Peptides against a protein of PDB entry 2QAS. Designs and how they scored, part 125

Target 1, 120 residues: chain A of PDB entry 2QAS
Amino acid sequence: PPEDLMQYEAMAQDALRGVVKAALKKAAAPGGLPEPHHLYITFKTKAAGVSGPQDLLSKYPDEMTIVLQHQYWDLAPGETFFSVTLKFGGQPKRLSVPYAALTRFYDPSVQFALQFSAPE

## One batch from the design tools (peptide; made by RFdiffusion4, then SolubleMPNN)

Design b2_p29_5_s3 (from b2_p29_5, 18 letters changed)
Fold by OpenDDE base, seed 4:
Structure b2_p29_5_s3 (fold): chain B 120 residues (1-120), chain A 29 residues (1-29)
Amino acid sequence: as target 1 above (120 residues)
Amino acid sequence: DAERARLEAAKARLVEAARGLVPPAPAND
């Protein structure tokens, strides 16, 4: 069978990453997400562009899941990555995560889920 | 063909039906 030289699968995944970006932009808007919506975001911690405290990232050598629900601050959804302040063990930490690093997006309130393959 | 079928299956799995799924344990508080 002929090879897919267009890489449509990858393009489709990238397009769906736009849903995550859009959702985060909604979350960052005044008033935040409409209740009861909240976001579980899983990403590859070793992916290019992921940044945060060394001690935190070292604790999660493969993937990390964060939840944006009760305790998050200064959510800044950019065009290629988002940044957010969360508490880990009571300590506020700043994370920066490229959308390309995402492997899972989930909103339990409506059971909406996306799954992605993320490069390192 | 097999290539098309694989691509379509992959696309279909991107949007997951998450009914009854347990969310992953978050790292943050």
Scores: peptide ipSAE 0.315, ipTM 0.773, DockQ to the pose 0.413
Fold by OpenDDE base, seed 1:
Structure b2_p29_5_s3 (fold): chain B 120 residues (1-120), chain A 29 residues (1-29)
Amino acid sequence: as target 1 above (120 residues)
Amino acid sequence: DAERARLEAAKARLVEAARGLVPPAPAND
């Protein structure tokens, strides 16, 4: 088969990552997510641009899943990454995650799921 | 068109049917 020099599959993946960005922007709007929507987001913790508490990231050396439902604050969905404050063991911590680091996105309320390949 | 079929198949794999599936356990509270 001919070589795809345009890398259309990668373009399609990036376009679908835009769904996550758009969903997070909805979540960050006044009033938050419309009930009963909530978001499970999985990402590679060692991917470039991921930042957060060292002890937390060390605890999850491969992938981490976070949930945006009941306890999230200061969600800031940027154009290339989002940041959010979550509680871990009762303590608030700030995470910053590039959209390129995502491997899974899931909204159980409507059983909508996306899967991505993310670089190490 | 075989190439188009491969691309469409690849795109289809990015969206999952998740009826009855349970997401991974979240790390946060």
Scores: peptide ipSAE 0.316, ipTM 0.771, DockQ to the pose 0.445
Fold by OpenDDE base, seed 3:
Structure b2_p29_5_s3 (fold): chain B 120 residues (1-120), chain A 29 residues (1-29)
Amino acid sequence: as target 1 above (120 residues)
Amino acid sequence: DAERARLEAAKARLVEAARGLVPPAPAND
């Protein structure tokens, strides 16, 4: 087949990652997400740019899922990554996750899901 | 035609309308 010099498939994947970014920006706005929307985000913990407590990340050598619903603070959705404070075992911890590390996005309220291939 | 079909199929695999899917257990509280 002819060579795709435009890389349309990659562009489409990036566009869908943009949906996650946009959703997080909505979540970060004053008042948060419109109820009952909430977000489950799964990412590769060993992907480049992922940062957080070593003990926490060590518990999840492949992927971990976080939920943004009732207990999240200082959500900062940047252009290439987002950071957020969540509680783990009652203790607040800061996570920073590049959008490129994402493997799944899910909003149970409307059963909307996205899946991504993420490099290690 | 074939390339268009491949691209459309690839895009379709990235989006799903979950029907009763249960998300993985979240790590955080």
Scores: peptide ipSAE 0.323, ipTM 0.772, DockQ to the pose 0.442
Fold by OpenDDE base, seed 5:
Structure b2_p29_5_s3 (fold): chain B 120 residues (1-120), chain A 29 residues (1-29)
Amino acid sequence: as target 1 above (120 residues)
Amino acid sequence: DAERARLEAAKARLVEAARGLVPPAPAND
């Protein structure tokens, strides 16, 4: 088959990561997400640019899923990564996750899901 | 052509309807 020198599949995947960024920007706006929307976000914990408490990340050596619904603070969706404060075992922790590290996005309220291949 | 069809199929696999699926357990509270 012909070689795809344009890498269209990769470009399409990057565009779909933009959906997650846009959704997080909606979530960060005043008032947050419109009910009943809430977000499950899965990412590779060893991917470049992922940062957070070492003990937490060590507990999830491959992937971690976070939920943005009831307890999240200071959600800051940047252009290449987002950061958010969540509670883990009652303790607030700050996570920073590049969009390139994402492997899954899911909104149960409308059963909308995206899946990505994320490099380490 | 076949290559275009493969690309479109690959793109389609990136978006899915998750009817009846249970999300993985979240790490946070």
Scores: peptide ipSAE 0.314, ipTM 0.771, DockQ to the pose 0.441

Design b2_p29_5_s4 (from b2_p29_5, 19 letters changed)
Fold by OpenDDE base, seed 1:
Structure b2_p29_5_s4 (fold): chain B 120 residues (1-120), chain A 29 residues (1-29)
Amino acid sequence: as target 1 above (120 residues)
Amino acid sequence: SAAEARLRAAQERLLAAARGLVPPAPAND
């Protein structure tokens, strides 16, 4: 098979990561996500740029899934990463996650799913 | 082409897997 010098697969994945960014921007807008939409986001916890409480991240050495539905605050979707405050065991914690660290995105309300290969 | 087929197949697998998908357990409350 011919060599793909354009790296279309990688470009396609990057473009689809833009869907996550756009969805998070909708979630961060006034009024939040339209009901019943909510987001499950899975990411590699050891990927470059991932930031959060050390004790929390230590519990998830490979991947971690968060849900944006009932209890999230100060969602800030940037151009290369997003940050959000969530509760873990009743305690609010701030996470910062580059879009490049994502491995899965899912909205169960409409069964929309994306999967990505994420760098370590 | 092979490259086109690989990309299409990957996308179709994603769409198929989404039906009836149960999300993994979230870490947060």
Scores: peptide ipSAE 0.325, ipTM 0.779, DockQ to the pose 0.403
Fold by OpenDDE base, seed 3:
Formats: C-alpha cells, structure tokens, sequence
Structure b2_p29_5_s4 (fold): chain B 120 residues (1-120), chain A 29 residues (1-29)
C-alpha cells in the first residue's frame, strides 16, 4: 500500500480540533453558549501539557470527561490549550488541557460528535 | 483510498451512531 509521507489524516484531525477551540471561544464569550448547547470533552490525562490537581488526575489514569454546561468558571480558550475551573466533589479545581490531548468532543443538544487520536 | 476520505467517513459514522446515545459520564459536578 502507498506510504503517506504528508500525514494527511493527522492534518485533518488538527483542523477538526479547531472546531473544539472555536466552540470553547464561543462558550467563553459573554453570555456563554446559546441554550441548549453544552459540551462534553474527553481527553487523555497523561498527555503532555495536561495539568491539574494530582489527586484528580490520579483518579483518572487514562481518560477523563468533563462537561461544560452549568458549573464552569473562568474558561480561557488559548491557541494551543484551554483552562477552566470546575467543581469536583464540591471543590473548585483548575484544569489546563492542550487541544492535542483531546479524544472526544460531543454536544448532545444537536448530537454533534468528533473523535480524535491523541498521543500519550 | 485517501486517508482524509477514510477519516471523514469515520467521523460521519460516528455522528450517525451518536444519535440516541448517552454521553459518557462527566467527572465534574
């Protein structure tokens, strides 16, 4: 079979990661997401650049899913990663997640889903 | 076939399969 030296599939995945970034920027704007839109984001917790409380990351050694719907604060979607404050067991905690660490994006309101391969 | 075409087809199947599915349980409150 032919060898893809351009890595087109990876480039396409990176382009689609831009959808997540754009969606998060909309979520971070004043007023937040238009109802009923909300976001489920899954990422590899051991991927490079992922940061957060040690106890939390230890609890989820492979993947973690977060939801941005009702209880999220200080969402900051940067160019290469986003950070957000969420509550876990009633305690506010800050997470920083590179877009490259994402494995799944889902908006149940319109059943829009994306899946990505993320390096560890 | 092209990798991009295969990727798009896979994403389209994912979108179709997502219909009626329950999202994964979130870690946060």
Amino acid sequence: as target 1 above (120 residues)
Amino acid sequence: SAAEARLRAAQERLLAAARGLVPPAPAND
Scores: peptide ipSAE 0.311, ipTM 0.771, DockQ to the pose 0.395
Fold by OpenDDE base, seed 5:
Structure b2_p29_5_s4 (fold): chain B 120 residues (1-120), chain A 29 residues (1-29)
Amino acid sequence: as target 1 above (120 residues)
Amino acid sequence: SAAEARLRAAQERLLAAARGLVPPAPAND
């Protein structure tokens, strides 16, 4: 087969990751997400750029899923990564996740889902 | 088939399957 020098598959995946970025920017806007929308986000915990408490990330050696619905604060969706404060066992923790680390995005309210290949 | 076509087909299958998906238990409260 001919060699794809344009890397169209990678470009398409990056475009779809842009949906997550856009959704998070909506969530970070005043008023938050329009009800009943809420977001389940899954990412590779060992991917480059993922940052958070060591004890927390150690519990999830492969993937971790977070939910943005009732208890999230200071959501900051940047251009290459987002950061957010969530509670784990009652304790607030700050996570920073590059969009490139994402493996799944899901909004149960409308059953919208995306899946991504992420670096190991 | 082209790589982007395979990606499109995979995403379409995922969207179709979403109707029966139960979200995984989130780590956070």
Scores: peptide ipSAE 0.313, ipTM 0.772, DockQ to the pose 0.383
Fold by OpenDDE base, seed 2:
Structure b2_p29_5_s4 (fold): chain B 120 residues (1-120), chain A 29 residues (1-29)
Amino acid sequence: as target 1 above (120 residues)
Amino acid sequence: SAAEARLRAAQERLLAAARGLVPPAPAND
């Protein structure tokens, strides 16, 4: 069979990461997500570009899951990464996560899930 | 179109497997 020099599968996978970006942009829009939609996002904490409190990230040396539902502030979905303020043990902390660091996206309200391979 | 078929099949399996599952425990409040 002919060799795929276009790498269509890789391009399609990258496009699926765009779903997360688009969902976060909807979440950041005025009024937030339409209920009951909410987002579970899992990412590699040691991936390039991930930033946040070192003590927090140290507790999750491989992967970390955050939920955007009831307590999130200043969600800023950029083109290559998003940042958000969340509470951990009652303390607000800021995280910045590149979309390339994501390994899982899940909206339980409609049971929509995506899984990704992410470089460490 | 084998690559496209593999991708579609993988996503279908993922969606099927996720039905009824509880998501992993989030770190944040």
Scores: peptide ipSAE 0.323, ipTM 0.777, DockQ to the pose 0.390

Design b2_p29_6_s1 (from b2_p29_6, 12 letters changed)
Fold by OpenDDE base, seed 3:
Structure b2_p29_6_s1 (fold): chain B 120 residues (1-120), chain A 29 residues (1-29)
Amino acid sequence: as target 1 above (120 residues)
Amino acid sequence: PFVPPPPANDGDQPADSAAEQAAVLAALA
């Protein structure tokens, strides 16, 4: 078949990642997400640009899932990555996750799910 | 139906008080 010089599949994936970015921007706005919406985000912990405590990331050598419902602070959804402060076993820690590292996005309240192909 | 993996963080627990939230942000500043 003819070569796709437009790279439509990549554009489509980027658009879907844009949904996550938009959702996080809503979550970061004053008042947070409209209840009962909350977000489960899964990402590759070894993907380029992922930043966080070494001990935590080592505990999840492939993927880890975080939930943004309660107990999240200073959510900062940038253009290429988001950062957020979360508690793990009661201890606050900051994570920085590029959207490109995402593998799953899920909002249980409306059963909305997205899957992504991430690097590595 | 789809079942998400268990979350690593404590985010499925009730929200902390405003004072606790402020303390967290201050501690990480």
Scores: peptide ipSAE 0.448, ipTM 0.827, DockQ to the pose 0.788
Fold by OpenDDE base, seed 1:
Structure b2_p29_6_s1 (fold): chain B 120 residues (1-120), chain A 29 residues (1-29)
Amino acid sequence: as target 1 above (120 residues)
Amino acid sequence: PFVPPPPANDGDQPADSAAEQAAVLAALA
């Protein structure tokens, strides 16, 4: 086929990342997500812009999955990244994750899944 | 059907009480 100089696949991926951003904004709104919706988010821990406790990120050298369901606080979905407070082994930690670092998004309540290519 | 990977955080466990939530936020302040 002819060369795609428009990079439509990348545009489509960006649009789908927008779904994650929108979902997180719903989660951050008063009252949180409508039950039983909850979110599993997987991201590359070494991707540019990922920020969190060094020991935690070192424990997950490739990818990490977090769940936003029962215990999440101060969810702040920005335009390029989101930050959130989660408990890991009972200890609260703050994570900051660019949407570009995401590799998977899943809401098991309706079995809605998205997959993305993210930088290594 | 798709099965999500195990989460790294404790978020799939029951929610903390309001007091516990406040303690979490205070610990990060």
Scores: peptide ipSAE 0.458, ipTM 0.831, DockQ to the pose 0.799
Fold by OpenDDE base, seed 2:
Structure b2_p29_6_s1 (fold): chain B 120 residues (1-120), chain A 29 residues (1-29)
Amino acid sequence: as target 1 above (120 residues)
Amino acid sequence: PFVPPPPANDGDQPADSAAEQAAVLAALA
């Protein structure tokens, strides 16, 4: 087959990562996500730019899934990464996750799923 | 159908109270 010098698939993947960013921006807006929408986000914990408590990240050496539904605070979706405060075993922790680190995005309310290949 | 893995955080459960929510923000300030 002919060589794709435009790298359309990469462009499409970047655009799909933009869906996650946009969804998080909606979640961060006043009023949050419209019920019953909520977000499951999976990411590579060793990816460049991932930041969080060492003990937590050590517990999940490959991937971690977080849910933004009932308990999330100070969600700050930037242009290249988002940060959020979540409870883990009742303890609040701050995570910072680049969109490039994402491997899965899922909204169970409408069964909308995205899958990504993320570098280590 | 796809079933998401269990989340690492407690977010799939409702918060105990508004006071608990406020305490979270205060703890990180």
Scores: peptide ipSAE 0.461, ipTM 0.833, DockQ to the pose 0.810
Fold by OpenDDE base, seed 5:
Structure b2_p29_6_s1 (fold): chain B 120 residues (1-120), chain A 29 residues (1-29)
Amino acid sequence: as target 1 above (120 residues)
Amino acid sequence: PFVPPPPANDGDQPADSAAEQAAVLAALA
């Protein structure tokens, strides 16, 4: 096949990552997500820019899935990454995840799913 | 239908109490 010098696939991926960013901004707005919407987000834990407790990230050497439904606090969706406070085994932790690290986004309430390629 | 992987965090469960929610915020302050 001919070489794509426009990098259309990358453009499409970036556009779809924008959906996740927009969804998180809705979640961070006053009132949060409209029920019953909630978000399952999977990301590569070793991707550049991923930040969190070492002990937590060590449990997930490849991918980690978080859910934003009942217990999430101080969700801050920036332009290149989002940060959020979640409880893990009852302990509150702060995570910072670049949108570029995402591999999956899913809202079970409407069965909306997105998949992404991320650096290994 | 798609079944998502188990979440790492406790977020798929409601908070035990309002006090628990307050404690989480205070713990990271």
Scores: peptide ipSAE 0.454, ipTM 0.829, DockQ to the pose 0.794

Design b2_p29_6_s2 (from b2_p29_6, 9 letters changed)
Fold by OpenDDE base, seed 5:
Structure b2_p29_6_s2 (fold): chain B 120 residues (1-120), chain A 29 residues (1-29)
Amino acid sequence: as target 1 above (120 residues)
Amino acid sequence: PFVPPAPANDGDQAPLSAAEQAAILASLA
């Protein structure tokens, strides 16, 4: 097949990552997510820019999934990454995840799913 | 139907009362 010099696939991936960013911005708004929406977000833990407690990230050498429904705090969806505080084993911990590190997004309430390729 | 991977963060995502929410926020400070 001919070489795609426009890089359409990358453009499409970036556009779809924008959906996740937009969804997180809705989740960060006052009142949180509208019931019954909740977000399962999967990302590569070793991707560039991923930040969090070493003990936590060590448990997930490849991918990690988090869920945002009711118990999330200080969600800050930036332009290139989002940060959020969640509880793990009863302990609050802060995560910072670039949108480029995402591999899956899912909202079970409406069965909306997105999949992405991320650097290994 | 699709079954998402198990989330790493604590699984209880039930809504919190105003008092519970306030207590959590205080504990995070």
Scores: peptide ipSAE 0.448, ipTM 0.835, DockQ to the pose 0.579
Fold by OpenDDE base, seed 1:
Structure b2_p29_6_s2 (fold): chain B 120 residues (1-120), chain A 29 residues (1-29)
Amino acid sequence: as target 1 above (120 residues)
Amino acid sequence: PFVPPAPANDGDQAPLSAAEQAAILASLA
């Protein structure tokens, strides 16, 4: 078949990443996520723009999954990345993750799943 | 059905009381 010079698949992926952004904006609203929704977010830890505690990121050299349900704080879903405070080993830590770094999104409450190809 | 990977952050996702939430936020300030 002919080459896709429009890169439609990439466009579709970007559009679907927008779903994650929108979901996080809902999660950041007053009252948090509507019960029983909760979000599993997986991302490449070495992707450009990912930032957080060095020791934490070192523990997950490839991918890391975080869950947002009740215990997340100061969720800030920006236009290109989101940041959030979560507890790791009882200690609050701040993560910043570009949407482009995402590889998976899942809400088990409604079994809604998205998968993405993300550069390392 | 899809099974999500184990989350890295602490697994206790129980809802917090208003007082508990306030305490957490205060600790982050």
Scores: peptide ipSAE 0.451, ipTM 0.836, DockQ to the pose 0.625
Fold by OpenDDE base, seed 4:
Structure b2_p29_6_s2 (fold): chain B 120 residues (1-120), chain A 29 residues (1-29)
Amino acid sequence: as target 1 above (120 residues)
Amino acid sequence: PFVPPAPANDGDQAPLSAAEQAAILASLA
């Protein structure tokens, strides 16, 4: 079969990552997520651009999942990455995650799931 | 059906009162 010089699969993946970005932008709006929506986001902790507490990232050397429902603060969904404050062991901590580091996205309220390929 | 991995952040995702939210945000400011 002829070679796909357009790289449609990669474009499709990027478009789907855009869904996550858009969802986070909705979550960052005043009032937060409309109930009962909540977001499970999984990412590679060693991916380039991932930033957070060393102790936390060390605890999850491969992938880490966070959930955004009611208790998240200062969610800042940028164009290439998002940052958010969450509680870990009762302590607020900030994470910064590039969209390119994502491997899974899930909203159980409507059973909407996405999976992504990520480096390493 | 898909089962999401356990989240790393605290599992308490219940909504907070306005006062509780304000207190947390104040501590982060």
Scores: peptide ipSAE 0.452, ipTM 0.836, DockQ to the pose 0.648
Fold by OpenDDE base, seed 3:
Structure b2_p29_6_s2 (fold): chain B 120 residues (1-120), chain A 29 residues (1-29)
Amino acid sequence: as target 1 above (120 residues)
Amino acid sequence: PFVPPAPANDGDQAPLSAAEQAAILASLA
């Protein structure tokens, strides 16, 4: 078959990752997420650009899931990655996650799910 | 139906009062 020089599949995947970025931008706005929306975000913890406490990331050597509903702080959705402060065992910790590291996105309130092929 | 993996962060996602939110933000500054 002919070679796809446009790389449409990659473009499509990038567009879908853009949905997550857009959702996080909504979540970062004043007032937070509109009820009852909340976001389950799964990512590869060893992917390039993932940053967080060593002890926490070591606990999840492959993938890690976080949930954003009410108790998240300083959510900063950048163009290539987002950062957020969450509590783990009562302690606030900051994570930085490139969108390219994502493997799953899910909003249970409307049963909206996305899957991604992440590096590694 | 789809079942997401268990979240790593604390499961208490109850809304925070304005005072609670302000206190958290202040502690993180």
Scores: peptide ipSAE 0.455, ipTM 0.839, DockQ to the pose 0.614

Design b2_p29_6_s3 (from b2_p29_6, 12 letters changed)
Fold by OpenDDE base, seed 1:
Structure b2_p29_6_s3 (fold): chain B 120 residues (1-120), chain A 29 residues (1-29)
Amino acid sequence: as target 1 above (120 residues)
Amino acid sequence: PFVPAPPANDGDQPPLSAEEQAAIRASLA
């Protein structure tokens, strides 16, 4: 078939990444996520722009998943990336993840799932 | 059905009271 020079699939993927951004903005609101919603977010740890403690990221050479429901702090959903503080082994850690690094998004409460292609 | 990968963080817990949340915030400051 003809070559897609418009890259529509990439546009569609970016639009769907916007859903994650919007969801995180809701999660960052004063009241937090409305019960019983919670978010499982999976991302490529070696993708450009991913930032966090070396010891943590080293444990996940490919992908890692985080969950947000009640206990997350300082969630800051920016336009191109979000940052959040979570506890790992009882220790608070700050992560910064570009939306472009995401590979999966899931809210079990309503079985809403999204999958994305991300750099490897 | 979709099954999420196990989370790397300590997992979610029941909601914290206002006092507990304040204590956490203070510990992070």
Scores: peptide ipSAE 0.488, ipTM 0.855, DockQ to the pose 0.611
Fold by OpenDDE base, seed 3:
Structure b2_p29_6_s3 (fold): chain B 120 residues (1-120), chain A 29 residues (1-29)
Amino acid sequence: as target 1 above (120 residues)
Amino acid sequence: PFVPAPPANDGDQPPLSAEEQAAIRASLA
């Protein structure tokens, strides 16, 4: 087969990651996510750029899943990563996750799912 | 069907009142 110098496969994957970015931007808008939409986001905790409390991340040495529904604060969906404050055991914690670290995205309300290849 | 892993955070909770939201926002600032 011919050599793909355009790297279309990578472009396609990046485009799909763009869906997550767009969804998070909607979630960051005033009023939050439109009911009943909520987002399950799974990412590699050891991926470059992932930041959060050590005690929390140590509990999830491989992957972690977070849900954005009703209780999330200061969601900041940047161009390369997003940051958000969530409660863990009642305690607010700040997470910063590069889109490149994502492995899964799911909205149960409409059964929309995406899977990604993230760094090991 | 697709089944996501259990979420680590307390995000899957009912919505908070405006006052509760404001209080949390203030505590984080």
Scores: peptide ipSAE 0.492, ipTM 0.857, DockQ to the pose 0.729
Fold by OpenDDE base, seed 5:
Structure b2_p29_6_s3 (fold): chain B 120 residues (1-120), chain A 29 residues (1-29)
Amino acid sequence: as target 1 above (120 residues)
Amino acid sequence: PFVPAPPANDGDQPPLSAEEQAAIRASLA
């Protein structure tokens, strides 16, 4: 097949990652997510830039899914990564996840789903 | 239909009361 020197697929992937960033910015706004929207975000735990408690990340050697609905704090959606405080087993933990580490995004309220190719 | 993997965090819970929210915020400070 013809060689794609423009790398359109990569550009499309980056554009779609922008949807997640935009959604998180909405979630970070005062008042949080507009009900009944909530976000399931899946990412590669060993991808470059992923940061969090070692004990937590060790439980998920490949991928981890988090949900943002009612119990999330200090969500900070940056330009290349987002950070958020969530409770795990009742204990608050801070996570930092680059958008490039994402593999899935899903909002059950409207059945909107996205899939991404993430680093190994 | 798409079914996401179970979330690792305790985020998928009912809304917190004002008092509970305040207590959580205080514990994070």
Scores: peptide ipSAE 0.487, ipTM 0.855, DockQ to the pose 0.715
Fold by OpenDDE base, seed 4:
Structure b2_p29_6_s3 (fold): chain B 120 residues (1-120), chain A 29 residues (1-29)
Amino acid sequence: as target 1 above (120 residues)
Amino acid sequence: PFVPAPPANDGDQPPLSAEEQAAIRASLA
C-alpha cells in the first residue's frame, strides 16, 4: 500500500484527544459529570509535562490510571493539559497531565473507549 | 469487552460530604 504522507492517523488521534478535553470540561462544570458517567484516564507518567508528587509517580513508572467519579476536586481542564486533585490512599494530591500523555480514555457507563499512541 | 486498568486513586469510592470536599480543596491551597 502507498505511504501516507498526510499522516491521517495522527490527525485523527489529535482530533480524538479533543473529545477527552471536552469531556473533562464537562466534568469540571458546576454540576460535574451527569450520572452515571465517570472517566477512567490512563497516561504515561514519564511523558513530558506530567507533574505530580514524585513519590506517587515513582510507584507508576510506566502508566497510571485515574478515575474521575465520586472523589475529584478542582478539576482544571486547560488547553494543553488538565490538573486535578485526587485522593491516593486517603491523601489528597494534585496531578497535571498533558492531553498528549494520554493512552486511554474510558467511560464505563456507556462503554465509550478511546486509545492513543502517546510519546514517552 | 474493554476493561480499564485499576485506578490509582480513590475516585471510585463513595462520595464525600460537601464539608469534607471543602477541606480537601483547602488543604492543597
Scores: peptide ipSAE 0.477, ipTM 0.857, DockQ to the pose 0.819

